# Peptides against a protein of PDB entry 8BZL, part 23

Target 1, 228 residues: chain A of PDB entry 8BZL
Amino acid sequence: SYDRAITVFSPDGHLFQVEYAQEAVKKGSTAVGVRGRDIVVLGVEKKSVAKLQDERTVRKICALDDNVCMAFAGLTADARIVINRARVECQSHRLTVEDPVTVEYITRYIASLKQRYTQSNGRRPFGISALIVGFDFDGTPRLYQTDPSGTYHAWKANAIGRGAKSVREFLEKNYTDEAIETDDLTIKLVIKALLEVVQSGGKNIELAVMRRDQSLKILNPEEIEKYV
Target 2, 242 residues: chain B of PDB entry 8BZL
Amino acid sequence: SRRYDSRTTIFSPEGRLYQVEYAMEAIGHAGTCLGILANDGVLLAAERRNIHKLLDEVFFSEKIYKLNEDMACSVAGITSDANVLTNELRLIAQRYLLQYQEPIPCEQLVTALCDIKQAYTQFGGKRPFGVSLLYIGWDKHYGFQLYQSDPSGNYGGWKATCIGNNSAAAVSMLKQDYKEGEMTLKSALALAIKVLNKTMDVSKLSAEKVEIATLTRENGKTVIRVLKQKEVEQLIKKHEEE

## One batch from the design tools (peptide; aimed at target 1 K60 G74, target 2 S152)

Design b1_p12_1_s1 (made by RFdiffusion4, then SolubleMPNN; from b1_p12_1, 4 letters changed)
Fold by OpenDDE base, seed 4:
Structure b1_p12_1_s1 (fold): chain B 228 residues (1-228), chain C 242 residues (1-242), chain A 12 residues (1-12)
Amino acid sequence: as target 1 above (228 residues)
Amino acid sequence: as target 2 above (242 residues)
Amino acid sequence: MPEFGDGPELYG
């Protein structure tokens, strides 16, 4: 009975709607994030884009600001709402504080937004997890993860979505200082991690790279194949 | 399993939004709507089911709505919901025009409505809209465009797609016959007739049962035109001869 | 999930 209520605790202390939102995340395609020394990399599993679908409209990696980008897993429509709110906040911060957001700041904003939707009557949780990467003004690379509960943590590397468990297991074994010593090695690590769950090789991977003081770059398939 | 079927805005234990899925299922019973993007234009073709001779106002289009000078849409699903959403689209477009003195970009109009749809899936006391839409338009950013949106508030751009009854079969046919880079509006019209002829549950396709609108550019202006019945008849006849 | 038509690509 308690699993039907949007924002109530079960007798055993569970928030079932939050847990079920986490199950929605697991239905999403896999996303992986890795923090290198001077680079952050996001990789996502490309869903088989329908033959007649415009790939431009199927983006799982998006910029929140010039120094921050996000990948998500879960409900696409929910993600759009979060992205839009985050973008507005990034711009607002620039206007009010006269500096870009830190990656932590915008992550906390997103997390707070999600948390409110777990506690507010008449609202269901957001059915998304997000990997948020970027650079702080001091040039420090950052990676954060958020989930439907509104929790957030900083990571060296992490994964979300359908294949997240396998990807995380791979990263736990293979993320070393040596493995991220160069930008190219960091990119290669992300690709290798995704290949644990992605079938049919590099063609089904989308990669975004942000280097220090550079804009987000989405790699083309040919660039990805060089790392495979 | 039925425990979560009656509540509009909750996740199932498996992370599903059943009310959204059911809304999408309901749309499958609506009349077929097709959209096809061509190099020189974009079209909507829709099944007309309500042919009542006694209707006083012959609405030129039952399922195709002009949104502004640069965009039109077709709807599949609950008519009342469709009317609300099409009116909202018009309002959004006009507010943008007033504010910026420029037409709203196509994708921006689509996303604005999709955000509304999404909200109806997340806020309590609301049900999802039982409507899918196809949008055709032109803007200076991307030229001719075709979009589809569903009750979830998700959308995508398409070269060709279908919503409503027998949409899966129609899409399969579109995938087979759509020639990327070579699609003229003329060929798109022919393809639309071909697909409708096979997907509509009618013995013979007639012009009275089909609405077609085209969006083209002439002299730097967008032209949205609903085809006359005679023009549709000619397209059907041509298809029957091939 | 169906790639085309009314099939919700609910999840991304």
Scores: peptide ipSAE 0.241, ipTM 0.745, DockQ to the pose 0.483
OpenDDE base, seeds 1, 2, 3, 5: peptide ipSAE 0.226, 0.034, 0.228, 0.244; ipTM 0.750, 0.513, 0.720, 0.714; seeds 2, 5 fail the geometry check

Design b1_p12_1_s2 (made by RFdiffusion4, then SolubleMPNN; from b1_p12_1, 4 letters changed)
Fold by OpenDDE base, seed 4:
Structure b1_p12_1_s2 (fold): chain B 228 residues (1-228), chain C 242 residues (1-242), chain A 12 residues (1-12)
Amino acid sequence: as target 1 above (228 residues)
Amino acid sequence: as target 2 above (242 residues)
Amino acid sequence: MPERGEGPALYG
């Protein structure tokens, strides 16, 4: 059966293990990314943290470098591997090139890593998609998405995970220049987009904001409630 | 579908890794291990299965392993896999100490092993480890810590958790009785006995069937202590009197 | 799939 071979094309040209890895992504909680004018925002659906679990260890939004952060959907353990590789590359780039990575560069690195895991019989694809946001050295905000295939694209706004379809439909309707005119409006747009799929309002949302020349800020629940 | 459950490193059509899920299911049949974080320490409590009477070596600890001076773990699952992973943990900790001249941070040790576990779920020709671990430790960054890891290579920090047989019921009891911010090591020990008494498939909890280790700080040093049988007996007796 | 509370969830 062609669906059992990790790196074999089906007669109709499908890579089933890559497609099935995309199904694994859909089992992940929803993440959304929006590029504003001078801000990038990541929002994720908080799965109900089990009572007694340390929230510190349940992060779905991770810094890759000072100027880049990533949200993911899919296999958590796979995501950790990708994040670690990306962090090492960001540091290596700083040492070798003496500048931080561009958001495109690190996205391409991650995409290439994923792609290699689709072409080796000894490796299964990564079961994750990622939203990668940040600022280039020139201060340009960027948003990229990667999927299990190693494909990547630049976006104004996008979503991944179980509720991604509904969130994307919302963003397609509501992402306008007016809707991102200010940082606050951009944050509100992300929250509204997540509320399409997240029950119980702001309590189940995690938001990360990166502004130009600023570090990643994770908003606390009280800060989120101000936008709801 | 049954068709994909025999392959170690492939996704099902639904995006599932059945071999990882089955490894996790197998751990559910292992002896119970629980961990509880307190303000002044952290503990592991594990079910000791009857050592065969003909075994010459009385293992003092069947399921609780010292990893270094600042960390210990408890294991649920395949014994051979457990031995490999506990040895690897010790090696990772020693290599770090040698390289940096300081103890490895607790989460970093957990993560290093979890990366190994994850690799065994992604690379062909390998099966997942049939083991879950609870880790207790102290470091200068976060103080007392409790972690759980599973065959997927995922992990999390916990205030209290359980793995192995009847773990779901144990976790439910812990959720009910764990008092955040008010947990002393003494109260944690009492809670451990309470939960084990209810979750172990035994008519009466006995000290011979329970291993307990505590991790505390004394004079700026970590102390890992396995409780003596008499101490466990006293804890059980106290529980029976309440 | 194990629910959150029985251990780490496979999918995040």
Scores: peptide ipSAE 0.265, ipTM 0.784, DockQ to the pose 0.565
OpenDDE base, seeds 1, 2, 3, 5: peptide ipSAE 0.209, 0.040, 0.228, 0.175; ipTM 0.663, 0.532, 0.751, 0.668; seeds 1, 2 fail the geometry check

Design b1_p12_1_s3 (made by RFdiffusion4, then SolubleMPNN; from b1_p12_1, 5 letters changed)
Fold by OpenDDE base, seed 4:
Structure b1_p12_1_s3 (fold): chain B 228 residues (1-228), chain C 242 residues (1-242), chain A 12 residues (1-12)
Amino acid sequence: as target 1 above (228 residues)
Amino acid sequence: as target 2 above (242 residues)
Amino acid sequence: MPEFGEGPELYG
């Protein structure tokens, strides 16, 4: 049966293992990315961390390099593999090209990695989607999404995970040039978008912001509450 | 949905990895292992099920393994898989030491093994490891640490956690009784006995059925010690008196 | 769904 094997085409042209990997992504917590004028913002739904769990080890937003960060939805262990590969590539690029990666470059690398796992014999697809944000060397903010198939696209705003549909619908309605006119408005847009799917307000949201020529900043709960 | 039960680890139509889930379920039938992080140390406590009096080699520890001078682990699940993974942990730690002339950071060792576990969930012709591990350690970066890893290759840091039989009940008890910031190794040991006494399907907790290891720092060195049976008996007795 | 004990979640 084509749906029980390695990633093969069905008679109707479907790659079921890729589609099923996309279903795995939908089981992940919601992540949202928004590109502002001079800011990129990632927001994630905080799952209720078990009381005895160390929050340090529960990261849904990670840096790939100084100028690039990523949020993911789907299989956490799969994500770690992708993140590690991406980090190595970022460092390799710095050594060989003597410049940081562009956000597109590292996205393409990740996408290519994922694609190979959809075509290689004896491998299943990665069960993750990723939102990749950052700044190119010229200071241009970028947002990319990649999925289990290895496709990638540039976005103004997007969402992945279990609440992605509702968040995307919100963003489609509310993402305007006016809504991203300032850094604060951009952050507020992300928070509002997440609140469409997060029940308990600002306490269950993690936000990361990257501004031009600045490092990734994770906002504390108090900072988030100011925007709610 | 049973059609995916006998296959290599692939996604179900619902996006589930059933072989990983089944491996986790199998671990639920293994002997209980718990870990507790204290301010002055970290401990592992494990149920000893294979008490064969006729075993010539009294393995001092059936379920607790020293990995290096700064780390130990306990295992729940398939013994053969556990042996492979614990050996791999030791090799990774030694290779790191050889390469960098420093002990491997705790989280790096955990992640290295977790990457191996993950690979066994993604590559064809392999099954997931039927093993969960608790790791205790000390390093200069984060001090005393407790980690848990599962067959998926996922891991997390914990203040206290449990794997194996009745782990959910144990975790619930740990959540109730664990006091953040006030946990001494002494109190952690008492808590471990309390939890094991309630979660082990035994009429009476005996020192023969419990293995406990502590990891402490003495004079700038890590000390990993497996408690003697007499020490465990004293802990049990103290609990019975309270 | 099998209730797995509290541990690392598969999906994040």
Scores: peptide ipSAE 0.248, ipTM 0.745, DockQ to the pose 0.687
OpenDDE base, seeds 1, 2, 3, 5: peptide ipSAE 0.230, 0.033, 0.026, 0.229; ipTM 0.760, 0.514, 0.711, 0.722; seeds 2, 5 fail the geometry check

Design b1_p12_1_s4 (made by RFdiffusion4, then SolubleMPNN; from b1_p12_1, 5 letters changed)
Fold by OpenDDE base, seed 4:
Structure b1_p12_1_s4 (fold): chain B 228 residues (1-228), chain C 242 residues (1-242), chain A 12 residues (1-12)
Amino acid sequence: as target 1 above (228 residues)
Amino acid sequence: as target 2 above (242 residues)
Amino acid sequence: MPEFGEGPALYG
């Protein structure tokens, strides 16, 4: 039946719907994540916000909990579903375990959710990748990535979306212990990485910073320009 | 290729959801609906298509629906789909009111419906809803609000926007003429008429072909009012004199 | 991608 969302193996062992969902991710705006020593930073390419659009409703960086935030690339509506599920799980964990989730825990939850949507005959894969950053209860900064397949890994730095290749190449060259020695240097690294693919400088960058034992801070354009 | 465009909820090799894109394209052929946010209110203006003269029930509003005391919406797309979604919006709003003893926040109502729309793009055996909506509302959190949602389940807040026929041209005009921070409801109404006059495929704009609703606050209460034909006529006349 | 005005984009 052509009307069913079925993820099946090809004769050569490929899950085409998962691969095609990964292509959907590449249509999303670029997001970058970097783990510093005592800081995690997410940066995203701002699509030219349509004149008259409310910027509040165009957020690409979302808090999952007080200690975890996520950036995504791909289908915006799909991302909202994942974010909502993750938020519910974070709250549930607090109620059940009496502690906030670890970044790994919530990443694994999201990954498992995505994986289930690749193995159901009645569902298509989620068309999103996510960068998940935050702090564990012990104060350890973490960065994880998930993709449409439900695979996840821990990273020092990574990028997703349309410009991810160029950004990753930049990070591979420039991510050093010296480059993340301070919070400011870490922020600068993220901005420089995004500038590899973002035109018109700092005006088209959204930046979120989470420091140890601090809430997520979205930097304003003026704050971003100080690092450019 | 042609094999993927006919399937309801699968990705193409390029990572596209063609059924969602086609639903969005279909909405482009629907009657024009626009929304404008002002400092003192928010409005919806919609093209009224000729009601068949033999219809016994004169629907006062073809495209604008009251959702609750604090919100209304306008629809563009498949009528049957629109009826289902508008009914669902009302149910969601009432369930929230019952549960929390306060009106549902505007964005929360929009999001709840958008989650339903998204589900129809992800679950097999379902097609996307062929409907876009404009939402107007007031809540204690953000005051007057305007939202747009599409068949994908995506939504956004707007100061002014348009869906349906000639929406791109309408949006362009809104961008040119919308004065941020200075928009009164009166000026918004005038702008709505101006844009509709230019975007509707009619030789002359008439009040019978336009539905306008305003949402305002009076004495701490939300007032949703559909403009009378005479009021719309006056707005059109004023525009013609300028 | 078909767009109606500058409405919500499918991809973010």
Scores: peptide ipSAE 0.226, ipTM 0.751, DockQ to the pose 0.670
OpenDDE base, seeds 1, 2, 3, 5: peptide ipSAE 0.202, 0.031, 0.139, 0.135; ipTM 0.729, 0.512, 0.705, 0.649; seeds 2, 3, 5 fail the geometry check

Design b1_p12_2 (made by RFdiffusion4)
Pose (drawn by RFdiffusion4):
Structure b1_p12_2 (pose): chain A 225 residues (1-47, 50-199, 201-228), chain B 238 residues (1-200, 205-242), chain P 12 residues (1-12); non-standard residues A62 YCM
Amino acid sequence: SYDRAITVFSPDGHLFQVEYAQEAVKKGSTAVGVRGRDIVVLGVEKKAKLQDERTVRKICALDDNVCMAFAGLTADARIVINRARVECQSHRLTVEDPVTVEYITRYIASLKQRYTQSNGRRPFGISALIVGFDFDGTPRLYQTDPSGTYHAWKANAIGRGAKSVREFLEKNYTDEAIETDDLTIKLVIKALLEVVQGGKNIELAVMRRDQSLKILNPEEIEKYV
Amino acid sequence: SRRYDSRTTIFSPEGRLYQVEYAMEAIGHAGTCLGILANDGVLLAAERRNIHKLLDEVFFSEKIYKLNEDMACSVAGITSDANVLTNELRLIAQRYLLQYQEPIPCEQLVTALCDIKQAYTQFGGKRPFGVSLLYIGWDKHYGFQLYQSDPSGNYGGWKATCIGNNSAAAVSMLKQDYKEGEMTLKSALALAIKVLNKTMLSAEKVEIATLTRENGKTVIRVLKQKEVEQLIKKHEEE
Amino acid sequence: AREEEIEESLYD
């Protein structure tokens, strides 16, 4: 089989294929995640008439208690999502507990890292925001990128214009903004309206403590706008 | 040998996949192919690129392939690659029926093939398949459906779409004329002739298939030349 | 225009 080393070091210590994978993420639609007090919210920018909205969604459930949003190559994302879904079931089988948000994040990050050091393969061209609750009810938000690095965040953005949205969230992520569920959803819509020039072209999902993923209707989104 | 390896599965500096993009260029030079969803069925309209006089026409179709009892598809791009992929689609549909004893839902069949296509872009060092496919079908979950896939393995559901030559012009005509939720098969047939009329008119140059439900059973039929010649006459009056 | 369409197909 094909054994070419695709990801290699360059002078100065750069891994060019990873950096190029990060460029693929920037070409992706904006995704925003906010961790609230008892709620986590994901929102994504949408690119069209005659298209079935159900089939092209950027927010996916990995397990009953964990879901994710992504930016970058949509085909690479389907592969990572299905790999994570299989791992969530393997964990329930072996430990008899649902996966912690951190556990599945670590798994997705290590899968991505393996694709930066394996022969015959290019890195995954996606970043992911992963949200959910732990056993003790603690809300979580994590980010993964193509290098395999992962971190926890109060709020974050990935994809096109993520720097601008992040700077908005830095100034606006306060206790008042995450005091209630309505204001938590509102902060995500405001963060997206910063780069989407729009309001009717946004998808949004909410996850509450042990209540599973709820995707909001267009009519419910129109009320906030 | 590293010297002769064209490295078909790497990123460009901008995060682009050049082989995928070049494959999509090949599809843009293929015969026009479009699909339209309606309340009582789904249809595929395709430009025949085999319009030579000395051809025999031994099959019931040239560009439209039955995948299982409830599904058919059409292709744009490299014909040989399309043969490999359509054979694999039949195998996936049969593997699902064997396992679950029920037909594969349409989206599950598209996802399964797209995973194969995505693998060719990430590892193996091989050129990708130069094929875009339109899928039409019916399942107990979502009823009548239309899907499109491209060489990278991306797919989407559509009420109407077009692939191949002059597809951008065709998508424009569909946005203007397609009445969302009010289309019947007869009106969708009229719109298909209208679209092919601008982007390409003779019955020998086109191929039309329809998918409908009759007595709880799926019917996939290629329209005879007589029915196509009558549809072409009905449009010229407009 | 064609390049933009390809990028939208891949990333969006």

Design b1_p12_2_s1 (made by RFdiffusion4, then SolubleMPNN; from b1_p12_2, 6 letters changed)
Fold by OpenDDE base, seed 4:
Structure b1_p12_2_s1 (fold): chain B 228 residues (1-228), chain C 242 residues (1-242), chain A 12 residues (1-12)
Amino acid sequence: as target 1 above (228 residues)
Amino acid sequence: as target 2 above (242 residues)
Amino acid sequence: SRAERIEDLLYL
């Protein structure tokens, strides 16, 4: 059966293992990214951390470099591999080119990595999608999304994971120039978008913001509640 | 579902990795291992299942392995897989020490092995390791630490956790009785005995059926100690008197 | 279910 072969097209032209990896992404909790004017915001549904689990070891949002952050949905272990490879590439780029990566560059690197795992016999696709946000050296805010196929695109706003459809529908209706006119409004938009799928309000949301020439800031629950 | 369990590294139509899930299920039949983090130390407690009179006195713990001077682990699952992984952990730790002239940070050792585990779930011609591990350690960055890893290559830090047989029930008991911020090593040992007594499928808990190791700091050095049978007997007796 | 618990451990 074509569904069992990693690198075989179906008669209809489908790569089933890639499609099934996309289904794995839908098992992940929701993540949303929004590009504002001078801000990029990542919001994620907090997975219910087991009472005795250390929260520091459960991260859905991570830095790839000082100017780039990523949120993912899907297989946690697969994500760690991608994150580590991306971090190494960011550092390598700084050493060889003497500049930080552009958000597009590192996205393309991740996408190419994923694509190779769809075409090589003896490798399954990565079961993750990612939202990659940051600033280019010229101060331009960027948001990219990549999926298990190794495709990537630039977005104004997007979502991944189990609630992604509902969140995207919300963003399609509510993402306007007015809605992102300020940093605070942009943050509020992300929170409102997540509240479409997250139960119990701001307590179950993790929010990360990156402003121009600033480091990644993860908002505490009290800061999030101000926007709810 | 059953159609996709014959190949090790494929997604199901629902996006599931059945071989990884089956490996995790197999671990549920292994002997129970507990880990508990305290303020002044960390411990592992493991069920001994292979009590054969004809076994040459295994002077060493069957399920608890010293990795380096600052870390130990316990294993649940396929013994042969566990031996391979524990050896790899030791090698990783030694290579790091040689390269950097300092002990490997606890989480970094865990992640290095987890990357290997993950690779065995993604590359063809390989099967997932049928092993979960509990790691205890100390480093200068985070102090005393407890980690759990599974066949997927996922890991997490824990205050207390359990793997193997009846792990869900054990975790429930730990959640009920674990007092964050107030856990001493002494209280952790008592809690370990309490949980094992209730979760092991034995009529009576005996010291011969339990391995316990503690990791503490003394005079700026890590001390990993496997409790003697008499010490375990005393802990069991104390629990029976309460 | 056991399956649901396992899935919860695998996906984030």
Scores: peptide ipSAE 0.428, ipTM 0.803, DockQ to the pose 0.842
OpenDDE base, seeds 1, 2, 3, 5: peptide ipSAE 0.416, 0.318, 0.128, 0.404; ipTM 0.792, 0.721, 0.751, 0.780; seeds 1, 2, 5 fail the geometry check

Design b1_p12_2_s2 (made by RFdiffusion4, then SolubleMPNN; from b1_p12_2, 4 letters changed)
Fold by OpenDDE base, seed 3:
Structure b1_p12_2_s2 (fold): chain B 228 residues (1-228), chain C 242 residues (1-242), chain A 12 residues (1-12)
Amino acid sequence: as target 1 above (228 residues)
Amino acid sequence: as target 2 above (242 residues)
Amino acid sequence: DREERIEELLYL
């Protein structure tokens, strides 16, 4: 059966395991990324942490380097593997090239990694999509998305996970130059976008903000409420 | 879906890894293991199912394994898989110590094994490990720690948790009785006995059926101790008197 | 149900 094979095309030219991995992504909670003028913002639907679980160990947003962060949707364990590989590459690049990675470079690395897992007979695709944001050395904000297939594209704004379609539709209507004119407005846009799919307001949202020449900042719930 | 349950490294049309899910389901049939984090220590409590009269009375901890001087784990699931993974944990910890001349941080050891577990869900010719683990440890970064990992290679930190048989009920009880910030090792031990007594659905909990290990700090050193049967008996007796 | 709980553990 073609749908059971990892690395074979169907008669109609589909890689079913890649498509099914995309379905795995949809089981993940929603993540949204927005590129502002001098800011990049990641927002995620906060998964309810069990009462006795350490919240520190439940992260949907992570730093890849000082200038790059990533949100993902899909299989948590798969994400950890990708994140670790990306972090190693970021450090390796600093050592070999003597500069931080560009956001495009690290995205391409991740994409290539994913692609290899779609073509090797001994591997299944990664069940994750990622939003990768950051700043290039020249201060240009960047947003990229990659999916289980290993494709990647640059975006002004995008979303992944369960509610991605609704969030994207919202962003298509509301992403304007006016809506991202300031850092605060950009953050508000992300929150509003997430509120299309997230119930109970700001308590169920996690936001990461990276401004030009600044480190990644995870907003606390009180800070998020100021934008709601 | 029965169609996709035979291969370990394939997604179902719905994006599910059935072999991983089935491995997790299998763990639900294993003996109960509890972990509880306290202010002054951390403990593991595990159900002993194999009480055979012919087993050599050398009380080897059937379900609790010392990993290094600062960490121990308990296992729920396939025994052979557990043995492989616990051995791997020891090797990872030892290699780290050799390389860096310091003990491996607790979470790093957990993640190293979880990466192996994940690989067995992604690479062809491999099946998921049918094992969940609870890890207890101390390091200079986070102090006392409790972690849980499953066949997927996912893990999390916990104040208290349970794996194996009746784990959901046990977790519910822990949520009710766990007092955040006020948990002493003594109170944690009492809580463990309370939860096990209810979870094992026995009229009378026997010390022979329970393994308990504590991890504490004494004089700047980690001490991992498996409680003697008499000590467990005293804990049970105390519980019965309350 | 048990399946839902498993899914919650696997996906983020």
Scores: peptide ipSAE 0.406, ipTM 0.792, DockQ to the pose 0.838
OpenDDE base, seeds 1, 2, 4, 5: peptide ipSAE 0.105, 0.225, 0.420, 0.262; ipTM 0.747, 0.582, 0.809, 0.693; seeds 1, 4 fail the geometry check

